# Designs tried in a protein design run: peptides against a protein of PDB entry 7PB4. Part 305

Target 1, 105 residues: chain A of PDB entry 7PB4
Amino acid sequence: KMLNIKEYKEKLLSTLGEFLEDHFPLPDRSVKKKKKNIQESSVNLITLHEMLEILINRLFDVPHDPYVKISDSFWPPYVELLLRNGIALRHPEDPTRIRLEAFHQ
Target 2, 218 residues: chain B of PDB entry 7PB4
Amino acid sequence: DALQMAVGYFEKGPIKASQNKDKTLEKHLKTVENVAWKNGLASEEIDILLNIALSGKFGNAVNTRILKCMIPATVISEDSVVKAVSWLCVGKCSGSTKVLFYRWLVAMFDFIDRKEQINLLYGFFFASLQDDALCPYVCHLLYLLTKKENVKPFRVRKLLDLQAKMGMQPHLQALLSLYKFFAPALISVSLPVRKKIYFKNSENLWKTALLAVKQRNR

## One batch from the design tools (peptide; made by RFdiffusion4, then SolubleMPNN)

Design b2_p25_6_s2 (from b2_p25_6, 11 letters changed)
Fold by OpenDDE base, seed 4:
Structure b2_p25_6_s2 (fold): chain B 105 residues (1-105), chain C 218 residues (1-218), chain A 25 residues (1-25)
Amino acid sequence: as target 1 above (105 residues)
Amino acid sequence: as target 2 above (218 residues)
Amino acid sequence: DILDKIEGKELRLRLLVQKLVELEA
């Protein structure tokens, strides 16, 4: 039973990874090339996969404070995607913090 | 068949070259409306048209009219509902369309052939309680869907928090009462004993149509 | 599987994440 759960989890993780790569890729860096001098904030955007990993890990590692601070590496459209689809929640008092929805509790 | 042509039009989309796009659209829409209200629609027709109404392929006015005529002849496929919910997440439909969909879903709930897959979407529906416009209808839907297995501590907390914010809304109280029934240990708060559970917005736009459907299927 | 019936990537994402969380819980 445990091996089957582990294998299933691994398969699910793999499926999620592939799914995210196919359907939710990082925005091409090329689109921001329009002219204006605004500092190329060289902030490396993280993947949606990485965002989810951070959120999931935080939920389980720090269940009493499962909130993650939104960094500049978080692509705003993906943050909104997670929020809009009820995958994540904003902190009630701090809009810069989000948590994964506690689907299991 | 005029209905098949109409459904086909919506499925394939308007041919770009037609100068009279609006007239053609209106003609087909009226055809669908007339058949739906008179006879109901087949499950396959509902499958196609429901998805179209929620896909954002057409404007809000058209989508609203399509959704209003999603009246079954006999049954609605659960798969159609799952697909429809999928479209809600895409974000191409208006807020008003979402409200109408939930109203429709509640109204047509008994005509949906199966509920197993819909029940798997429980968490999605529950998350929609946070939308004030959806909340009354979602509460009603959840009242219909809720099983003991769905009653979890975090959901209880969310409902109580929502009650604290919105007040003691009848639809929320109805859902909480059901939760208390399934899991009395999770809800320490005394709920007012309501003799009759009613959802204020249960007057569905389809009342007359549903009566007609029931009469035809007897 | 419900996942196979979902055409919309957003709902599919939600369900995938939900399943993962449920498995880790």
Scores: peptide ipSAE 0.565, ipTM 0.813, DockQ to the pose 0.588
Fold by OpenDDE base, seed 5:
Structure b2_p25_6_s2 (fold): chain B 105 residues (1-105), chain C 218 residues (1-218), chain A 25 residues (1-25)
Amino acid sequence: as target 1 above (105 residues)
Amino acid sequence: as target 2 above (218 residues)
Amino acid sequence: DILDKIEGKELRLRLLVQKLVELEA
């Protein structure tokens, strides 16, 4: 039973990874809008996969404070995607913090 | 068949060459409306039209009219409902369309052939309680869907927090009462024993149509 | 599997994440 769960988990993780790559890629930075002066926000955006990993890990590692601070590396449309679809929740008192929805609690 | 032509029009979209696009659209929409209210629609017709109404292919006014005439002749396919919910998540539909959809879903709940997949969407529906416009209808839907396995501590906390924020709403009380029934240990608060579960929208837009459907299927 | 029937990528994402979290709990 446990082996089947592990195998299923691995398959699910693989499926999620492939799904995210196919359907939720990072925005192509290639819109080289030639305009000189806008400081290319040197902030490396993280993938939606990485965002989800951070949120999932925080939920399990720190269950009493499962909130993650939104950094500049979080692409705003993906934050909104997670919030709008009830995958993540915004902290009630601090709008800069989000958590994964506690699907299991 | 006029209905088949109308459904085909909505499925394929307006043929570019029609000079009178609005008149053609209105003609086909009226055809669908007339058949739906008189006889109901077949499950296949609902499958096509429901997806169209929620996909954002047409304007909000058209989508609203299509959704209002999603009246079954006999049954609605669960797959159609799952597809419809998936379109809600895409975010191309208006807030008013979402409200109308949840009202429709509650009204048509008994006509859906299966509930197994809809029950798997419980968490999605529960998350929609945070939308003040949806909350009354979502409470009613959850009241219909809730099983013992859905009553989790975190959901109880969320409902109590929502009650603290919104006050003692009848629809929220009904859902909390059901939760207390399934898991009395999770809800220490004394809920007033309301003999009548009242969800405000007893007069759904489809009341007369649903009575007619029930009479035809007897 | 319900995942195979979902046309919308957003809902599919939610369910995938939900299933993953449920398996890790």
Scores: peptide ipSAE 0.565, ipTM 0.816, DockQ to the pose 0.588
Fold by OpenDDE base, seed 2:
Structure b2_p25_6_s2 (fold): chain B 105 residues (1-105), chain C 218 residues (1-218), chain A 25 residues (1-25)
Amino acid sequence: as target 1 above (105 residues)
Amino acid sequence: as target 2 above (218 residues)
Amino acid sequence: DILDKIEGKELRLRLLVQKLVELEA
């Protein structure tokens, strides 16, 4: 039974990874750099996969404070995606912090 | 027939060449409405039209009218409902359309052929309780869907938090009472023994049509 | 599997994440 759970988990993780790559890729940086000198801080965006990993890990590692601070590396549309679909929750007092929804507790 | 042509129009979309797109749209919409209210729609027709209504292919007014006439002749496919919920998550439909969908789902619940897959969406529906506009209808839906296995501590906490925020709403009390029935150890709070469960009459929009459907299927 | 029937990527994402979290618990 445990082996089957591990295998299933691995399969599910793989499926999620592939799914995210296919359906929720990072926006192509190919938006033409119009030359305006706005120091668009070339903040390296993290993938939605990485975002979810951070959120999942935080939920299990620190269950009493499962909130993650939103960094500039978090692509805002994906943050909103998670919030809108009830995958994540915004901290009630700090809008810069989000947590994964506790599906299991 | 006229219905097939109308459904085909909505499925394929407006052919570019019609000078009178609005007149054609209205004609087909009226055809669907007339058949739906008189006879109901086949499961296949509901599958097509329900998806169209929620996909954002047409404007909100059209989508609302389509959704209002999603009246089954016999049954609604569970797959159609799952697809519909999927479209809700895409977020191309208005808030009013979402409310209408949940009202429809509650009203048509008994006409859905199976509930197994819908039950797997329990968590999604439960998350929608946070939407004040949806909350009454979602509570009713959850009341219909809830099994013992769905009653988890975190959901109890969330319901109690909602009660603290919103007060003792009848729909929330009904759901909490069901939760207490399945898991009395999780709900220490004395709930008023309401003999009658009162949900907002979501069926009001379809009451006459549903009576007709029930009469045809007897 | 319900996941195979879900055409919308957003709902599928939710269910995938939910399943993962449920397995980690």
Scores: peptide ipSAE 0.580, ipTM 0.825, DockQ to the pose 0.588
Fold by OpenDDE base, seed 3:
Parts: structure tokens; C-alpha cells; sequence
Structure b2_p25_6_s2 (fold): chain B 105 residues (1-105), chain C 218 residues (1-218), chain A 25 residues (1-25)
């Protein structure tokens, strides 16, 4: 029984990774180039996969404060995507913090 | 058949060459409306048109009119509903269209052939309670869908928090009462004994049409 | 599998994440 759960989890993680790569890639850096004047704040955007990993890990590692601060590395459209689809929730008092929805509790 | 031509028009989109695109659109829309209200639509027609109404292919006015005439002749496919919910997540439909869809879903709930996959979307519907415009209709939908296994501690907390924010809304009280029925240990709060569960928005835009459908299927 | 029936990538994402969280609980 335990082996089957681990295998299923691994399969699900793999499926999620592939799915995110196919359907939710990082925006092409090329769109930033045309507006010359805004200092290229070289903020490296993280993938949606990395965002989800951070959120999932925080939910389980710090269940009493499962919120993650939104950094400049978080692509705003993906933050909105997670919020709009009920995957993540904003902190009620701090709009700069989000948590993963507690699907399991 | 005029209906098939109309459905085909919406599915394929307007042919470039028609000089009078708006008149053609209106003609086909009226055809669908007339058949839907008179006889109902086949499950396949609902499948096509429901997806079109929620996909953002047409303007909000057209989508609203299509959605209002999603009246079944017999049954609605569960797959059509799942696809429709999928389109809600894409975010190409207006807020008013979302409200109308949930109203439609509640109104047509008994005509959906199966509920197994819809039940798997319980968490999505529950998350939609946070939308103030959707909340009354989502409560009604959840009242119809909720099983014992759906009543979890985190959902109870969310409902109580929502009640604290919105007050003692009849639709929320109805859902909480059902939750208490399934899991009395999770809800320590005394709920008012309501003799009649009342969803205010039971004024079904489709009341007359649904009566006609029920009469035809007897 | 319900995932195979979902045309919209957004809803599919939600369900994938939900399943993952449910398995880690």
C-alpha cells in the first residue's frame, strides 16, 4: 500500500511538471526588450512549477503560517492565475502574502 | 434543419463572405431560442452551444442569450457541465455570465444525467463561495452536491468565516445546516431551526420551460 | 480520469495540485 502511494505521487509530480512546461511556460524575455528605458531590473522570474513547490512546501513545513511573500520573481499573471482558480489565497491583512489552499484538511 | 444550421453557425463561426453578419447572427440566435423554449435542445446541441457561450467566442450579449436558452429536451450531459466549468476557469467569460451559469446549473441540476464528475469539482465550487456575486447560487449548488465525505474541518471553518463576514444569509444557513447534519461534531454553533430551506434565488428564469420539459418527459 | 476530460488547462492545474496536496497529507 505505501509503495503504491509513493509511486503514484511520483507519477503525479512528473505529470504536473510536464503539464506546466507544456501549458504554462515562462514568458519570453523578448517582450521586455522593446521598452529600452526601464532599467532591466534583472529579476529572474521563477517558473510556475517553482512557485507551486514553494507554496506546497510552505503549507506542510509551516502549517501555522503557510503564507509566502510575493517577490518580484513571481510573474504577476501566474499569481493571478493561482488566486483566480482557488489554488492560492491572499492573506486577509497582507495582500503581498499568499498561501496554497488547504485541500486536504 | 433550421436548428442544425443555427448550431453549425455558432460552432464554425461566421463565414467571412456574409454581408449582413449581424442579421445572420440574430436569425440563428432566434432559431435556437425558439426551438429551445418550445421543444428543448438535444444533449449534443447543449454540449456545443454551452461551450460556445462560455468560451468567449462571442460578445457578452450573445453569450447571455445562448446560455438562457440552454433548455434540455431530455437530459444534459455531465461532460458538457465539466467542460463548461473548465471554461469558467479560463476567465474569458464575464462575471454576469458566471452568475448566469451557476443559476442555470442549479436550475438544470436534475436534468444532468450523472453527477460523479461534477462531485469531483466540489472543491472548485466551494472556492467560488468567496465571490460575493456567486455565493448565493454556489451555496444552492453545494446544497445539492454535498455528501458526508465533502464535509471537512477546513470547509466548516471557511463557511463560518464567511458567515461572520456576510451575516446569517439564508443560503449560507441552508448549507451550514446540511453540513451539521452530516458532521454534527464539526459544527458546535447553534443554527436556527428553519422549518423550510429557502433559496431566495429560486425564481428560476427557466421555471416555465422546466415545467414544460417535465410534462413532455412524463 | 476527469483530468482527461478537462479542456481548460486552468481547471486541470487546480485538480492536479489538489490531488498532490491530498497525497501529501
Amino acid sequence: as target 1 above (105 residues)
Amino acid sequence: as target 2 above (218 residues)
Amino acid sequence: DILDKIEGKELRLRLLVQKLVELEA
Scores: peptide ipSAE 0.574, ipTM 0.821, DockQ to the pose 0.588

Design b2_p25_6_s3 (from b2_p25_6, 10 letters changed)
Fold by OpenDDE base, seed 1:
Structure b2_p25_6_s3 (fold): chain B 105 residues (1-105), chain C 218 residues (1-218), chain A 25 residues (1-25)
Amino acid sequence: as target 1 above (105 residues)
Amino acid sequence: as target 2 above (218 residues)
Amino acid sequence: SILDQIKGKELRLRLMVEELVILEA
């Protein structure tokens, strides 16, 4: 039974990774809007996969403070996606912090 | 068939060239409304039209009218409901459309052919309790869906917190009473034994239609 | 898997993450 759960978990992780790559890619940097002055903030965006990993890890590693600070590397549409779907929750007092929903508690 | 033409119009979208787009749309909408209220719609017609109503393809007024006439002749496909919920996740529909959808879902719950996939959506529906406009209808839906395995400590905490914020709402009390029934150890609070579960049942927009459907299927 | 039958990418994502969190607990 335990072996089956581990195997299933690994399969789910693999499936999730592939699913995210297929359906939730990063926006192509290629739309050079020619307009002048917006400093191309060279901020490397993280994938939705990486964002979820950070949130999941924080939930389990620091259960008493499971919130992650939103950095410039977090693509805003993906943050909104997580919030909209009830995957993540915004901190009630600090809008710059989000947590994964504690589905297991 | 006039209904097939109407459904086809909504599915394919308006042909660009029609000068009288609004008149054509109204004609087809009235056709759907008339058939739905008179006879109900086939599961396939509901599948198509429900998807359209929630996809954001048309304006809110049109979507609202379509959703109001999603009356089954016999059954609603679970797949149609899941697809509809999927559109809610995308967030292209208005708040009023979401409310109407949950009202519809509660009203039509018994006409849905299967509940297996809908039961998997329990957590998604539960997350929607945070929306004050949705909360009464979501509580009713959850009351219909809740099994023992759904009653988890974090959900109990969330319901109690919601009760602390909103007060002792009848719909919330109904759901909490069910939770206490399944997991009495998780709910130490004495809930008033309300013999009558009062969900806002009074204004079922489909009450007359549902009576007619039940009479036809007897 | 029942999850594979769920139509809609965002809804499916939510369900996958929910299941994953439950399995890690």
Scores: peptide ipSAE 0.678, ipTM 0.882, DockQ to the pose 0.556
Fold by OpenDDE base, seed 2:
Structure b2_p25_6_s3 (fold): chain B 105 residues (1-105), chain C 218 residues (1-218), chain A 25 residues (1-25)
Amino acid sequence: as target 1 above (105 residues)
Amino acid sequence: as target 2 above (218 residues)
Amino acid sequence: SILDQIKGKELRLRLMVEELVILEA
């Protein structure tokens, strides 16, 4: 039974990775930079997969403070997606911090 | 027939060439409404139209009218319900449409052919308890869905927090009572033993239609 | 899996993450 759970978990992780790549890619940077000198802060966006990994890890590594600070690398539409779907929760006092929902507790 | 033409119109979308798009839309909508209230709709028709109502393909007024006439002739496919919920996740529907959907889902619950996939959506429905407009209807839905396996400590905490915020609402008490039944160790609070669980069933928009459906299927 | 049958990318994502978190516990 435990072996089956581990195998299932590994399969789920793999499936999730592929699923995220296929259905939730990063926005193509091909938005035509109109030439205006706005220093588009060359902030490297992280994938939704990476966001979830950070959130999951924080939930288990620091369960008493499971909140992650939203950086500029977090693509806002994906943050909203996580919040809208109840995957993540915003900190009640600090809107710059989010946590994964503790589905296991 | 007229119904097939109407369903086809909603599925394929308005043909660009009609100068009187609104009149055509209204005609087809009335056709669907008339058939639904008189005879009910086939599962396939509900599948198509329910998906359309939640997809945001049409305006809120149209979506609301479609959703109001999602009355089955016999059964509703679980797949149709899951697809509808998937559209709720996308967030393209109005708050009023969401409320109406949950009311519909509760009203039509017994007509859904299977519950296996819907039971997997328990966590999603539970998260919707935070919406004050949805809360009464979601509590009723959860009351119908809740199994022992769904009663987790974090959900108990959330329900108690909601009760602290909203007061002792009958719908919350009903759900908490069910939770206490499944997991008495998680709920130390003495809940009033209400013999009668009262959900706001009185405002079921489909009461008359559902009676007719039950009579036809007897 | 039943999860693979769930139509809707955002709903499916939620269910996958929920399941994953439960399995990590």
Scores: peptide ipSAE 0.681, ipTM 0.884, DockQ to the pose 0.566
Fold by OpenDDE base, seed 3:
Formats: structure tokens, C-alpha cells, sequence
Structure b2_p25_6_s3 (fold): chain B 105 residues (1-105), chain C 218 residues (1-218), chain A 25 residues (1-25)
């Protein structure tokens, strides 16, 4: 029974990774190029997969403070996507912090 | 027939060459409304039109009118409902459209052919309790959907927090009472013994139509 | 999987994440 759960979890992780790559890629850098004068803020955006990984890890590693600070590496449309779908929750007092929903509790 | 032409118009969109786009839209909308209220719509017609109403293809006024006439002749496909909910996730529909959809979903709940996939959406519906405009209707929906397996500690906490924020609302009390029934150990709070569960009559918009549907399917 | 039958990409994402969190517990 435990082996089956581990295998299923691994399969789900793999499926999620592929799904995110296919349906939720990073925005093409090309859209920023047209307005020359905005300083190329060299902030590398993280993938939605990386965002979810950070949020999941924080939920389990620090369950008493499961919030992650939104950095400039977090693409705003993906933050909004997580929030509007109830995958993540905004901190009630600090709008710069989000947590994963504790679906297991 | 006129209905097929109307549904086809909404599905394919207006042909560019029509000089009177608004008149054509109104004509087709009235056709759908007339058939829906008189006879109900086939499951396939509901599938198409419900998807359109939530996709943001048309303006809020049109979407509202379409949703109001999503009256089944016999059944609504679960797949249509799941697709509709998927559009809610995308967030292109107005708040008023969301409210109307949840009212519709509660009103039409018994006409949905299956509930297996809808039950999987329990968590999504539960998250929508945080929207004050949706909360009464979502509570009613959750009251219809809730199984013992859905009653988790984190959801109990969220409901109690919501009650602390909103007060002892009848719809919240109804849902909490059901939660206590399934998991009494999770809810230590004494709930007022309400003899009658009262949800706001979300069905009022469709009351006459639903009576007619039930009469035709007897 | 029943999750694979869900047509909406954002809804499907939610369900996958929800399931994953439950399995990590």
C-alpha cells in the first residue's frame, strides 16, 4: 500500500511538471523589448512550477508560518492565478505574503 | 429550426457582414429565451450556451440573459457544469455572472445527470465561500454536495472563522450543522437547534420553469 | 485518472495541487 502511494505521488509530480510546461510557460521575454527605456531589471522570472514548489515546501517545512514573500521573480499573472483558484491565500495583514492552501489539514 | 440558428449564432459568433448586429443578437437571444421558458433546452444546447455565457465572449448583459434561460428540457450534463466552473477559474466573468451561475447551479442541481466530477470540485466551491456575494449560494451548494469525507479540520476552521466574521448567518448555520452531523468531534461549538434549514430561495428565478420541467418529465 | 478528464487547465491545476498536498501529508 505504501509503495503504491509513493509511486502514485511520483507519477502525479511528473504529470504536474509536464502539465505546467505545456500550459503555463514563462512569458516570452520579447514583450519587454519594445519599450527600450525601461531599465532591463535583470530579474529572472521563476516558473509556475518553481512557485508551487516553493509554496509546497514552505507549507510543510514551516507549518506555523507557511507564508512566502512575493519577490520580483514572481510573475504577477501567475500569483493571481494561484489566488483566484484558491490554490494560494494572501496573508490577511501583509499583501506581499502568500501561502499554499493547507488541503491536507 | 429557429433555435438551432440562434444557438449557432452564439457559438460561431456574428458574421461580419450583418449590418444589424445588435438586432440579430436580440432576435436570437429572444428565440433562445422563448424556447427555454416554454419547452426547456436540450442538454447539448445548454452545453453550448452555458459555455458561451461564462467564456466572456459577449457582454455581461447578454451573458446574464443566457444564464437566466439555461432551463433544461430533461437533464443537464455534468460536463457542462464542469466546463462552466472551469471558466470561473479563468476569472473572465463578472461578479454578477458568478452569483447568477451559483444560483443557477443550486436551482438546477437535481437536473444534473451525474455528480461524480462535481463532487471533485468540492474544494473549489468551498474556497468560493470567501466571496461575500457568493457565500449564501455556495453554502447551499455545499449543503447539497457535502459528504463525510469532505468534512476536514481546515474546512471546519474556515467555516468558524467565516461565522466569526459574518455572524450567525442561516446558510452558514445550515452548513455547519451538516458538518457537525458528519464529524461531531470537529465542532465543539453548540449550534442553535434550528428546526428548519433555511436557504435563500435561489430557485425563485426559475420556480415556474422548474415546475414545468418536473411536470413534463413525470 | 479522473483528473485528466477535467477540461479546464486552471481547474485541473487546482485539483492536481490539492491532490499533491494531500499525498505529501
Amino acid sequence: as target 1 above (105 residues)
Amino acid sequence: as target 2 above (218 residues)
Amino acid sequence: SILDQIKGKELRLRLMVEELVILEA
Scores: peptide ipSAE 0.684, ipTM 0.886, DockQ to the pose 0.544
Fold by OpenDDE base, seed 4:
Structure b2_p25_6_s3 (fold): chain B 105 residues (1-105), chain C 218 residues (1-218), chain A 25 residues (1-25)
Amino acid sequence: as target 1 above (105 residues)
Amino acid sequence: as target 2 above (218 residues)
Amino acid sequence: SILDQIKGKELRLRLMVEELVILEA
């Protein structure tokens, strides 16, 4: 039973990784809209996978403060995607902080 | 037949840039409406049209009219419902369309062939309780879906918080009472024993249509 | 899996994450 759960979890993680790569890639950097003046803030965007990992880890590592600060590395459409789908929740008092939904509690 | 032509129009979209696009659209929409209210729609027709109504392919007015005529002849496929919910996740539909969809889902709940996949969507529906416009209908839906395994501590907390914010709404009380039934240890709060759980059935847009469907399937 | 049958990438994502969180607990 435990082995099966572990194996299933590993499979799910693998499937999730592949799924995210296939369906939720990072935006191509090449959509430089020509607006000249805004500093190419070379902010390295993190993947949705990385974002989820951060959120999941925070939920379990710091359950009393499971919120993660949204950085510039968080692609806004993916933040919105997580929020819209109820995967993440915005902090009620600090809109710059989000948490993963505690589906297990 | 006229219905197939109408459904095909919505599925494939308007072919030619004819000046009469609106007239053609209206004709096909009326065809669908007439058949739906008279006879109901086949599961396949509902599958196609429900998807269209939520995809954002057409304007809100058209989507609303399509959704209002999603009346089954016999059954609605669970897959159609899941697919519809998937469009809600995309967030392209209007708030009014979402409300109408949840109303529809509650109204048509008994006509859905299976509930297994819909039950997996419990968490998604529960998250929609945060929308004040959806809350009454979502509570009703959740009341129909809730099993013991769905009653988790975090959901109890959320419901109690919602009650604190919104007050003791009848629909919320109904759901909380069900939660207390399944998990009395999680809900220490005394809930008023309501003898009759009245969800606002008063606004069932499909009441007459559903009666007609039930009469025909007898 | 039943999750693989779910149409819609965003909905599927939610369900996968939900399942994963439950399994991590």
Scores: peptide ipSAE 0.676, ipTM 0.881, DockQ to the pose 0.560

